# Designs tried in a protein design run: peptides against a protein of PDB entry 5KEZ. Part 73

Target 1, 320 residues: chain A of PDB entry 5KEZ
Amino acid sequence: NVAIYNPFRPWWERYQPVSYKLCTRSGNEDEFRNMVTRCNNVGVRIYVDAVINHMCGNAVSAGTSSTCGSYFNPGSRDFPAVPYSGWDFNDGKCKTGSGDIENYNDATQVRDCRLTGLLDLALEKDYVRSKIAEYMNHLIDIGVAGFRLDASKHMWPGDIKAILDKLHNLNSNWFPAGSKPFIYQEVIDLGGEPIKSSDYFGNGRVTEFKYGAKLGTVIRKWNGEKMSYLKNWGEGWGFVPSDRALVFVDNHDNQRGHGAGGASILTFWDARLYKMAVGFMLAHPYGFTRVMSSYRWPRQFQNGNDVNDWVGPPNNNGVI

## One batch from the design tools (peptide; made by RFdiffusion4, then SolubleMPNN)

Design b2_p14_7_s2 (from b2_p14_7, 11 letters changed)
Fold by OpenDDE base, seed 1:
Structure b2_p14_7_s2 (fold): chain B 320 residues (1-320), chain A 14 residues (1-14)
Amino acid sequence: as target 1 above (320 residues)
Amino acid sequence: MYGIELTYARAQAA
C-alpha cells in the first residue's frame, strides 16, 4: 500500500493498495505464511480483509513511496506491480463532475465513481477480476479460511460473484477437501438508500451495521429504550436474516466516531457498557459474531471531532 | 487525508 507520512503512517493507508504484494508494516509474505500455518495448526482460522474495490487515492504523488517499494502513478492510473493501467478503472463510467461519489441515492455513482478519490477498479473486466482472484487465490493457497470484502457496497454484486467463482477450494492441509472460502461483505445499509444488503446475499454474509447502532442505543438507555425490548433481537428488529448476518458492536471505522451508527456505537473507551454489549452479542444466537480487538490512541477532540482518529496501530517496524 | 474522508463518505449511509 501507499506509505503516508502526513499524518505519519495512519491506519487508513492500509486501505490504499498499489499492489497485491504481501509486504506491509504488518510483515512480509514469509512471516504471514508462518503465522497462518501456526494458527491453522491449533484450529485458529484466518480471514483476510481484502481491498479489491479500488487502488490508492487519485491525488497521491507518483513514485515508490509504498510499503514494498513498488512504483505507482495515480495520475496515469499506472500500477505496474499488478499490472493495472488506465484501461482498468471506471473513470469513463463515472459521470459526476468531480469523479467522486456525490450522491449515495444514485447506485450507479456509488459503484462506478471514486470513493473519496480512491481510484475505482473496473471490476466488469475479466482481466481485473482475474488479477484480484489471483491475489485471493494466493492467500487461499497459503491457508487462509476466507475474506472480508472491503467496500462491497461500492462493487456490483455480479462482479463480486464473478471473482468468487474463480476462487480455489481451501487448502486441504487444514480444511476438508472441497471446502469453500468463508465470505462476508462490508455493506453499510442503515436504510434509506437504494443499495441494500440483500443485493449481496448471494455472495455470502453481509455486515449488519444496524446491530451495533441499535444495541448501543439500548445499552446507553437512550430515548427510553429498555433491555426488555431485545426479546425479539435480530430479524424482529428489521435486521437481515441470521444466516446472512455478520454482527459486531464496533469496527475500526465507527470506533472513531464518524462511521455508521454515530455516537451510539459502543467502544472500549466506554469499557463497562462495551463489555455489556459484547457479552450480550456473544450470548445471543443471532448472526455470526465478530469481536473487536483494538488499541488506544491519544484522542484529541476539537469541535466534537477527534483530530487524531488517523492514528494507526502500535508498530515499531519503521523500515516498511 | 483520505482516511478521514473515507470514513465520512462511508458514514453517509447513516
Scores: peptide ipSAE 0.039, ipTM 0.750, DockQ to the pose 0.188
Fold by OpenDDE base, seed 2:
Structure b2_p14_7_s2 (fold): chain B 320 residues (1-320), chain A 14 residues (1-14)
Amino acid sequence: as target 1 above (320 residues)
Amino acid sequence: MYGIELTYARAQAA
């Protein structure tokens, strides 16, 4: 991915890829292989956050300022480490003046235009699908158990399916022969927009963002909400079917006040209420649960926004 | 339920 120095190595640089090399601030490919092996050997499975909707931001300077030193040129859409070129992006397909998503009520914009400047891959092309599948298959062959598909809302479900259809079975050294990768898709659906979580049920589980948002309001006792109302928690609250849901109290985005949930989201900053929410989630039989492991950073609020929401994991001058 | 045009922190440098 791109190496960002202003601000200094933010967490979100991870979501601006320039190659599919397993070479980041977390380590190199050999170290990753070693980690996957050690984890699998003790029954801990690895699920990779796969960023496949886009490459880096269109405004990032060309060069070799990346975690593995790969050259890239956003201006010319040149990513030779893949390789991608201008033919592999949706610049001509997006019809907005800016090239970015401008109207989230227009499903075609949401999927064909850039997510706030992130260069949007042309996932309709078999070449692009195959390059992504090669990346994911490399991970599968190493021994990962599945994937979180980042920004799935911004990809056509059929394109995702086409990629998934190219995937190998899981590594039989650790998984039963014929096992398929576990897939869950990040889809932000709080209602009010044309793209729905149900559009993606055919590809795997989906993130249920209403879960954390609503649970937060209840535990915070907002709007007269009561814990007793949680009696029919799950489908009774309008959530997706349990067997399609991946549930969580918070994620890295809404923990920072971004995305789905806003101020209702409970986080470790409110320790008592957060423990209540996480405990309830783990105890209640709805969805596949995900527990957040995060870190403290020096928050500074200006006009209701944390200006330090970019801060990544603890590090020593960029070294983790 | 909530407003449209959700924010994404990962796109701040795009």
Scores: peptide ipSAE 0.091, ipTM 0.790, DockQ to the pose 0.205
Fold by OpenDDE base, seed 4:
Structure b2_p14_7_s2 (fold): chain B 320 residues (1-320), chain A 14 residues (1-14)
Amino acid sequence: as target 1 above (320 residues)
Amino acid sequence: MYGIELTYARAQAA
């Protein structure tokens, strides 16, 4: 991914890929293989956050400032380490004036235009699908158990399916023969928009953002909500079917205070209430649970926004 | 592109 130095190595640089090489702030491919092996050997499975909707931001300077030193040129859509070129992006398909998503009520824009400047890959192309599948299959062959698909809302479900159909079975050294990768898709669906979580059920589980948002409201006792109302928690609250739900109290985005769920989202900053929420989540059978492991950073609020929300995990001069 | 912009964009999609 791109190496950003202003601000200094933010967490979000990881979501701006320039190649599918396994060289990041976390280590190189050999170190990753070693970690996966050691984890698998003790029954801990690895799921990769796969950024496959896009490459880096359009405004990032061309050059070799990347975690693996690969050259890239956002302006010309040149990512030779893949390789991708201008033919592999949706620039011509997106019809907005800016090239970015301007209207989230237009499903076509949401999927064909750039997510806040991130170069949008043309996932309709088999070439692009194959390059992504090759990346994911490499990880599968290393021994990962599955994937979180980043920004799935911004990809056509059929394109995702086409990629998933190219995936290998899991590594039989650790998984039963014929096992398929566990897939969960990041889809923000709080209602009111044309794209629905149900559009993605065929590909795997989806993130249920209503979960953290509503649970936060209840535990905070906002709007007259009571814990007793959780009696029919899950589908009874209008959430997706349990077998399609990936549930969580917070994620890295809404932990920054202004993402999906807004101020209702509970985080470690509200320790007591957060523990209540996480405890309830783990005790309740609805959905597949995900527990956040985060960190403190020096928050500085300006006009309600944390200007230091870019700060990544504890690191040694940028190396995690 | 900044992370806050991405978060903001996701918030708009919510």
Scores: peptide ipSAE 0.036, ipTM 0.750, DockQ to the pose 0.214
Fold by OpenDDE base, seed 3:
Structure b2_p14_7_s2 (fold): chain B 320 residues (1-320), chain A 14 residues (1-14)
Amino acid sequence: as target 1 above (320 residues)
Amino acid sequence: MYGIELTYARAQAA
C-alpha cells in the first residue's frame, strides 16, 4: 500500500493499495505465511481484510513511496505491480463532474465512482476479477480461512460473486477437503440509502452496523431505551437475518466517531459500558460475532472531531 | 447517518 508520511503512517494507509504483494508495515510474505501456519496449527484461523474495490487515492504522488517499494502512478492509473492500467478503472463509467461519489442516493455513483478519491476498479472486467482472484487465491493457498470484503457497498454484488466463483477451496492441510472460504462483506446500511445489505446476501454474510449503533443507545440509556427492550434483539429490531449477520460493538472506523452509529458506538474508551456490550453480544445468539482489539491514541477534539483519528497502532518509527 | 464519514477516514489522503 501507499506509505503516507503526513500524517505519519496513519492506520488508513493500509486501505490504499498499490499492489497485491504481501509486503506491508506488518511484515513480508514469509512472515505472514509463518504466522498463518502457526495460528492454524493451534486452531486459530486467519481472515484477511481484502481491499478489492479500489487502489490508492487519485491525489497521491507517483513514485515508489509504498510499503513494498512498488512503483505506482495514480494520475495515469498505472499500477505495474499488478498490473493495472487506465483500462482497468471506472473513470469513463462514472459520470459525475468530480469523478467521485457525489450522491449516495444514486446507487450507480456509489458503485461506479471513486470513493472520496480512491481509484475505482472496473470489476466488470474479467481481467480485473482474475487479478483479484489470484490475490485472494494466493492467500487461500497460504492457509487463510476467509475474507472481509472491504467497501462491498461500492461493488456490484454480481461482480463480487464473479470473483468469489474463481476462488479455490481452503487449504486441506488445515481445513476439510472442499471447504470454502468464509466471506463477510462490509456494507454500511443504516437505512435511508438505495443500496441494501440484502443485495449482498447471496455472496456471504454482511456487516450489521445497526447492531452496534442500537446496542450503544440501549446500554447508554439514551432515548429512554432499556435493557429489557433487548428481549427481541436481532431480527425483531429490524436487523438482517441472523445467518447473514456479522455483528460487532465497534470497528476501526466507527471507533473514531464517524458514521455508522456515530456517538452511540461504544468503545474501549468507555470501558465499563463497552464490556457490558461485548459481554451481551457474546452471550446472545444473534449473528456471527466479532470482537474489536484496538489501542489507545492521543485523542484531540476540535469542533467535535478528533484531529488525531488517523493515528495508527503502536509502532517503532513506522514499523509495527 | 451515511457511510461517507467512514469513507473519508479511509481515504483521507486522497
Scores: peptide ipSAE 0.043, ipTM 0.785, DockQ to the pose 0.311

Design b2_p14_7_s3 (from b2_p14_7, 11 letters changed)
Fold by OpenDDE base, seed 5:
Structure b2_p14_7_s3 (fold): chain B 320 residues (1-320), chain A 14 residues (1-14)
Amino acid sequence: as target 1 above (320 residues)
Amino acid sequence: MYGIENTYARARAA
């Protein structure tokens, strides 16, 4: 991915890929392979956060300022380490003035325009699908158990399906022969927008963001809500089917107070209430559960917004 | 209920 120095190595630089090489601030491919092997050998499975909707930001300077040293040029859409070029992106499809998503009520914009300037890959193209599949298959062959598909809301479900159809079975050294990768898709659906979580059920599980939002409201006792109201928690509250749900109290985005429940989201900053929420989640049978492990950062609120929401995990001058 | 939703805290690259 790109190495961003202003601000200094933010967490979100990891979501700006310039290649599918397995060399990042977390380590190189050999180290990753070693970790996957050691984890699998003790029954711990690895699920990769796969960033396949986009490459890096359109405004990032061209050069070799990347974690693997690969050259890239956002301006010309040149990513030779893949390789991608200009016709591998959705620039011609997006009809907004900025080239970015401007209206989330327009599903076409959400899927064909750039997410906050991130160069949007043309996933309709078999070439692009194949390059992504090669990346994911390499990980599968290493021994990962599945994937979180980042920004799935911004990809057409059919394009995702086309990629998934190219995937290998899991590595038989650790998984039963014929096992398929576990897929869960990040889709933010709190209602009020045209894109629905149900659009993605055919590809695997989806994130249920209503879970954390509603649970936070209940545990905070907002609007007079009580724990006893959770008797029909899950599908009874209008959530997606349990076998399609990936549930969580918070994630790295809404932990920073952005959308998906806003202030209702419980985090480690509210330790007691957070423990209650996580405990309830783990005890309740609804959905596939995900527990967050995060870090503290120097929050500074200005007009209700944390100006330091970019701060990444603890590091030594960029080295994790 | 919540209206338009965007939880991404990632910044536009500059």
Scores: peptide ipSAE 0.109, ipTM 0.798, DockQ to the pose 0.201
Fold by OpenDDE base, seed 1:
Structure b2_p14_7_s3 (fold): chain B 320 residues (1-320), chain A 14 residues (1-14)
Amino acid sequence: as target 1 above (320 residues)
Amino acid sequence: MYGIENTYARARAA
């Protein structure tokens, strides 16, 4: 991914790829392979956060300022480490003046235009699908159990399906022969927009962002909400079917106070209430549960916003 | 553009 130095190595640089090399501040490919093997040997499975909707931001300077030193040029859409070129992006397909998503009520913009400047891959092209599948298959062959598909809302479900159809079975050294990768898709659907979580049910599970938002409101006792109202928690609250839901109290985005769900989201900063919410989530038989493991950073609020919400995970600065 | 703007935009669209 791109190496961002202002601010200094933020968490979100990890979501701006310039190659599919397993070479980041978290380690190199050999170290990753070693971890996956050790985890699998004790029954702990690994699911990779796969960023396949886009490459880096269009405004990032060209050069070799990346975690693995690969050259890239956003201006010319040149990513030779893949390789991608200008033919592999949706620049000509997006019809907005800026090239970015301008109206989230236009599903075509949401999927064909740049997400806040992030260069949007042309996933309709078999070449692009194949390059992504090769990346994911490499991970499958290493021994991962599945994937979180980042920014799935911004990809056509059919394009995702086409990629998934190219995937290998899981590594038979650790999984039963013929096992398929576990897939869950990040789709932010709180209602009110044309793109729905149900559009993606055919590809795997979907994140249910209503879960953390509503649970936070109840636990905080906002708007007269009571715990007794959780009797029909899940589908009874209008959430997606349990077998399609990936549920969580918070994620890395809304943990920073401005993500989907707003101020209702409970985090480790609200320790007691957060433990209550997580405990309830683990006890209630709705959806596939995900528990957050995060870190503290030096929060500094100005005008209601944490100006340090960019701070990345702890690092000894000895890795690229 | 930075990733934080992405988060804000995604949050606003949610």
Scores: peptide ipSAE 0.037, ipTM 0.775, DockQ to the pose 0.216
Fold by OpenDDE base, seed 4:
Structure b2_p14_7_s3 (fold): chain B 320 residues (1-320), chain A 14 residues (1-14)
Amino acid sequence: as target 1 above (320 residues)
Amino acid sequence: MYGIENTYARARAA
């Protein structure tokens, strides 16, 4: 991914890929292989956060400022380490003036335009699908158990399916023969927009963002909500079917307080309430649970926004 | 819930 130095190595640089090489702030491919092996050997499975919707930001300077040293040129859509070129992006499909998503009520914009300036890959192309599948298959062959598909809301479900159909079975050294990768898709669906979580059920589980948002309001006792109302928690609250749900109290995005329901999200900053929420989540049978492991950073609010929301995990001069 | 469903905290790509 791109190496950003202003601000200094933010967490979100991880979500701006320039190649599919396994060399990042966290280590190189050999170290990753070693980690996966050691984890698998003790029954700990690895799920990779796969950033496949996009490459890096359109305004990032061309050069070799990347975690693996690969050259890239966002302006010309040149990512030779893949390789991708201008033919592999949705620039021609996106009809907005900015090239970015401007209206989230327009599903075509959401999927064909750039997410906050991130160069949007043309996932309709078999070439692009294959390059992504190659990356994911490399990880599968190393021994990962599955994937979180980043920004799935911004990919057409059929394109995701086409990629998933290219994937290998899991590594039989650790998984039963014929096992398929575990897939969960990040889709923000709090209601009110045309893209629905149900659009993605065919590909795997989906993040249920209503879970953390509503649980936050209940535990905070907002809007007259009471814990007793959780008696029919899950589908009874309008959430997706349990077998399609990946549930969580917070994630790295909403932990930073943006978007609808952002203020309701419970985090470690509110330790007691957070423990209540996490405890309830783990005790309740609804959905597949994900527990957040985060870190403290020096929050600095200006006009309701944390100007330090970019701060990544504790690191040694950028190396985690 | 209503309104734009966006809990992204990703920085604008620049």
Scores: peptide ipSAE 0.114, ipTM 0.802, DockQ to the pose 0.186
Fold by OpenDDE base, seed 2:
Structure b2_p14_7_s3 (fold): chain B 320 residues (1-320), chain A 14 residues (1-14)
Amino acid sequence: as target 1 above (320 residues)
Amino acid sequence: MYGIENTYARARAA
């Protein structure tokens, strides 16, 4: 991915890929392979956050400022380490003036235009699908158990399916022969927009963002909500079917006070209430649960926004 | 349920 130095190595640089090389601040491919092996050998499975909707930001300077030193040029859409070129992006397909998503009530914009300036891959092209599948299959062959598909809301479900159809079975050294990768898709659906979580049920599980948003409201006792109302928690609250839901109290985005759920989201900053929420989630039989492991950072609020919401995990001058 | 929601942290990444 791109190496960003202003601000200094933010967490979100991870979501600006310039190649599919397993070479980041977390380590190199050999170290990753070693980690996967060690984890699998003790029954811990690895699920990779796969960023396949886009490459890096449109405005990032060309060069070799990346975690693996790969050259890239956002301006000309050159990503030779893949390789991608201008033919592999949706610049000509997006019809907005800016090239970015401008109206989230227009499903075509949401999927064909750039997410906040991130260069949008032309997932309708078999070439692009195949390059992504090669990346994911490399991980599968190493021994990962599945994937979180980042920004799935911004990809056509059929394009996702086409990629998934190219995937190998899981590595039989650790998984039963014929096992398929576990897929869960990040889809932000709190209602009010045309793209629905149900559009993606055919590809795997989906993130249920209503879960953390509503649970936070209840435990905070906002709007007269009571814990007793959680008696029919799950489908009774309008959530997706349990067998399609990936549930969580918070994620890295909404832990920073914005995005899906907003201020209702409970986090480790509210330790007592957060423990209540996580405990309830783990005890209640709805969805596939995900527990957040995070870190403290020096929050500084200005006009209601944390100006340090970019801060990544603890590091020593960029070294994790 | 809520207004238009998305990942706004990515806006700073562009």
Scores: peptide ipSAE 0.054, ipTM 0.799, DockQ to the pose 0.182

Design b2_p14_7_s4 (from b2_p14_7, 10 letters changed)
Fold by OpenDDE base, seed 2:
Structure b2_p14_7_s4 (fold): chain B 320 residues (1-320), chain A 14 residues (1-14)
Amino acid sequence: as target 1 above (320 residues)
Amino acid sequence: MYGIELIYARERAK
């Protein structure tokens, strides 16, 4: 991915890829292989956060400022380490003046235009699908158990399916023969927009952002809500079917007030309430649960926003 | 509470 130095190595640089090389601040490919093997050998499975909707931002300077030193040029859409070129992006398909998503009520913009300036891959092209599948299959062959698909809302479900149909079975050294990768898709659907979580049920599980948002309001006792109202928690609250849901109290985005959930989201900053929420989630049978393991950072609020929301995990002058 | 995907941090690199 791109190496960002202003601010200094933010967490979100990870979501601006310039190649599919397993070479980042976390380590190199050999180190990753070693970790996956060691984890699998003790029954811990690895799921990769796969960024396949886009490459880096359109305004990032060209050069070799990347975690593996690969050259890239956003201006010319040149990513030779893949390789991608200008033909592999949706610049010509997006009809907005800016090239970015401008109206989330227009499903075609949401899927064909750039997410906050991130160069949008032309996932309709078999070439692009195949390059992504090669990346994911390499991970599968190493021994990962599945994937979180980042920004799935911004990809056509059929394009995702086309990629998934190219995937190998899981590595039989650790998984039963014929096992398929576990897929869960990040889709923000709180209602009111044309793209629905149900559009993606055919590809795997979907993140249920209503879960953390609603649970937060209840545990915070906002608007007179009570714990007793959770009697029909799950589908009774309008959530997706349990077998399609991946649930969580918070994630890295809404822990910083980004994405979906707003101020209702409970985090480790509110330790007592957060423990209550996580405990309830783990005790209740609805959905597949995900528990957050995060870190503290020096928050600094200005006009209601944390100006240090970019801060990544603990590091030694950029080295993790 | 809002439903639109807004990730402000990602905009800063552009």
Scores: peptide ipSAE 0.037, ipTM 0.774, DockQ to the pose 0.294
Fold by OpenDDE base, seed 1:
Structure b2_p14_7_s4 (fold): chain B 320 residues (1-320), chain A 14 residues (1-14)
Amino acid sequence: as target 1 above (320 residues)
Amino acid sequence: MYGIELIYARERAK
């Protein structure tokens, strides 16, 4: 991914890929392979947060300022480490003046235009699909069990399906023959927008952001909410079907005070309430549960916003 | 800056 130095190596640089090489501040491919092997050997399976909707921001300077040293040029849409070129992006498909998503009520913009300047891959192209599949298959061959598909809301479900149809079965060293990768898709659907979680049910599970948002309000006792109201928790609260839901109390985005759920989201900063929420989630049968593992950073609120919400995970490897 | 922008974008994408 791109190396951002202002602010200094933020967490979100990891979501600006310039290649599909497995070398980042989190480690190199050998270290990753070692981790996957060790985890698999003790029954712990690994899924990868796969960023396949886009490459880096269009305004990032060209050069080799990346975690693996790969050259890239956002201006010319040149990512030779893949390789991608100008033909592999939706620049000509997006109809907005800026090239960015301008109206989230326009599903076509949401999927064909750039998410906050992030270069939007032309996932309708078989070439692009194949390059992504190669990346994911490499991970499957290493021994990962599945994927979180980042920014799935910004990809056409059919394009995702086309990619998934190219995926290999899981590594038979650890998984039964014929096993398919576990897929869950990040789709933010709190209602009110044209893109729905149900659009993606055919590809795998979907993140249910209503879960953390609503649970937060209940645990916080906001708006007169009571724990007793959780009697019909799940589908009874308007959530997606349990067998399509991946549920969580917080994620790395909404943990930082923004995104789906807003201020209702409980995090480790609210330790007591957070433990209550996580405990409830793990005890309740609805959905596939995900527990957040995060880190402390020096929060500094200005005008209601944490100006240090960019701080990445603890890392002393400043070389890469 | 993209990180902050992305967070805000996700907020709008509710």
Scores: peptide ipSAE 0.036, ipTM 0.764, DockQ to the pose 0.189
Fold by OpenDDE base, seed 3:
Structure b2_p14_7_s4 (fold): chain B 320 residues (1-320), chain A 14 residues (1-14)
Amino acid sequence: as target 1 above (320 residues)
Amino acid sequence: MYGIELIYARERAK
């Protein structure tokens, strides 16, 4: 991915790929393979956060400032380490003036335009699908158990399906023969927008962002909410079907306090309430549960927003 | 517009 130095190596640089090389601040491919092997050998499975909707931001300077030294040029859409070129992006398909998503009530913009400047891959192209599948299959062959598909809301469900249909069975050294990768898709659906979580049920589980948002309000006793109201928690609260839901109290994005329901989100900063929420989540049968493991950072609030929400995990001069 | 709000951190790197 891109190596960002202003601010200094933020967490979100990881979501700006310039290649599919397994070479990042976390380590090289050999180290990753070693970790996957060691984890699998003790029954701990690895799920990869797969960033396949986009490459890096359009405004990032061209060069070799990347975690594996690969050259890239956002301006010309040149990512030779893949390789991708201008033909592999949705620049000509997006009809907004900026090239970015401008209206989230326009599903076509949400899928075909750049997410906050991130160069949007043309996932309708078999070439692009194949390059992504090759990346994911490499990971499967290493021994990962499945994937979180980042920014799934911004990909057409059919394009995702086409990629998933190219995937190998899981590595039989650790998984039963014929096992398929576990797929969960990050879809932000809090209502009010045309793209729905149900659009993605056919590809795998989806993130249920209503879960953490609503649970936060209940635990915080906001708006007269009571714990007794959790009697019909899950589908009774309008959440997606349990067998399609991946649930969580917080994630790396909403932990930073911004976004719809952001203020209600419980985090480790609210230790007691957070433990209550996580405990409830783990005890309740609804959905597939995910527990966040995070870190402290020097929060600095300006106008209600943490200007240091970019801070990544503890590191040694950029090396994790 | 929930998408932008929940991924605001990424916007700073565009």
Scores: peptide ipSAE 0.034, ipTM 0.767, DockQ to the pose 0.368; fails the geometry check
Fold by OpenDDE base, seed 5:
Structure b2_p14_7_s4 (fold): chain B 320 residues (1-320), chain A 14 residues (1-14)
Amino acid sequence: as target 1 above (320 residues)
Amino acid sequence: MYGIELIYARERAK
């Protein structure tokens, strides 16, 4: 991914890829392979956060300022380490004046235009699908168990399906023969927009962001909410079917106060209430649960916003 | 700052 130095190596640089090389601040491919092997050997499975909707931001400077030194040029859509070129992006398909998503009530814009300047891949092209599949298959062959698909809301479900259809079975050294990768898709659906979580049920599980938002409201006792109202928690609260839901109290985005649910989201900063929420989540049968492991950073609020919400994991001058 | 902008863009459903 791109190396960002202003601010200094933020967490979100990880979501601006310039290649599919397994070479980041977290380690190299050999170290990753070693981790996957050791984890699998003790029954711990690895699921990769796969960024396949886009490459880096269109305004990032061209050059070799990336975690693995790969050259890239956002201006010309040149990513030779893949390789991608201008033919592999949706610039000509997006009809907005800016090239960015301007109207979230237009599903076509949401999927064909750039997410805040992030160069949008033309996932309708078999070439692009194949390059992504090659990346994911490499990970499958290493021994990962599945994937979180980042920004799935911004990809056509059919394009995702086409990629998934190209994937190998899981590595038979650790998984039963014929096993398929576990897929869960990040889709933020709080209602009010044309894109629905149900559009993606055919590809795998979907993140249920209503879960953390509503649970936070209840545990915080906002708006007269009571824990007794949780008697029909799950589908009874309008959530997606349990067998399609991946649930969580918080994630890396909404932990920073701007994500789905806003201030209702409980985090480790609210230790007692957070433990209550996580305990409830783990005790209740609804959905597939995910527990957050994060870190503290020096929060500094200005006008209600943490100006240090960019801070990444603990590091030594950029080295994790 | 792409990080903050990304979050804002993704959370338009609110």
Scores: peptide ipSAE 0.038, ipTM 0.771, DockQ to the pose 0.186

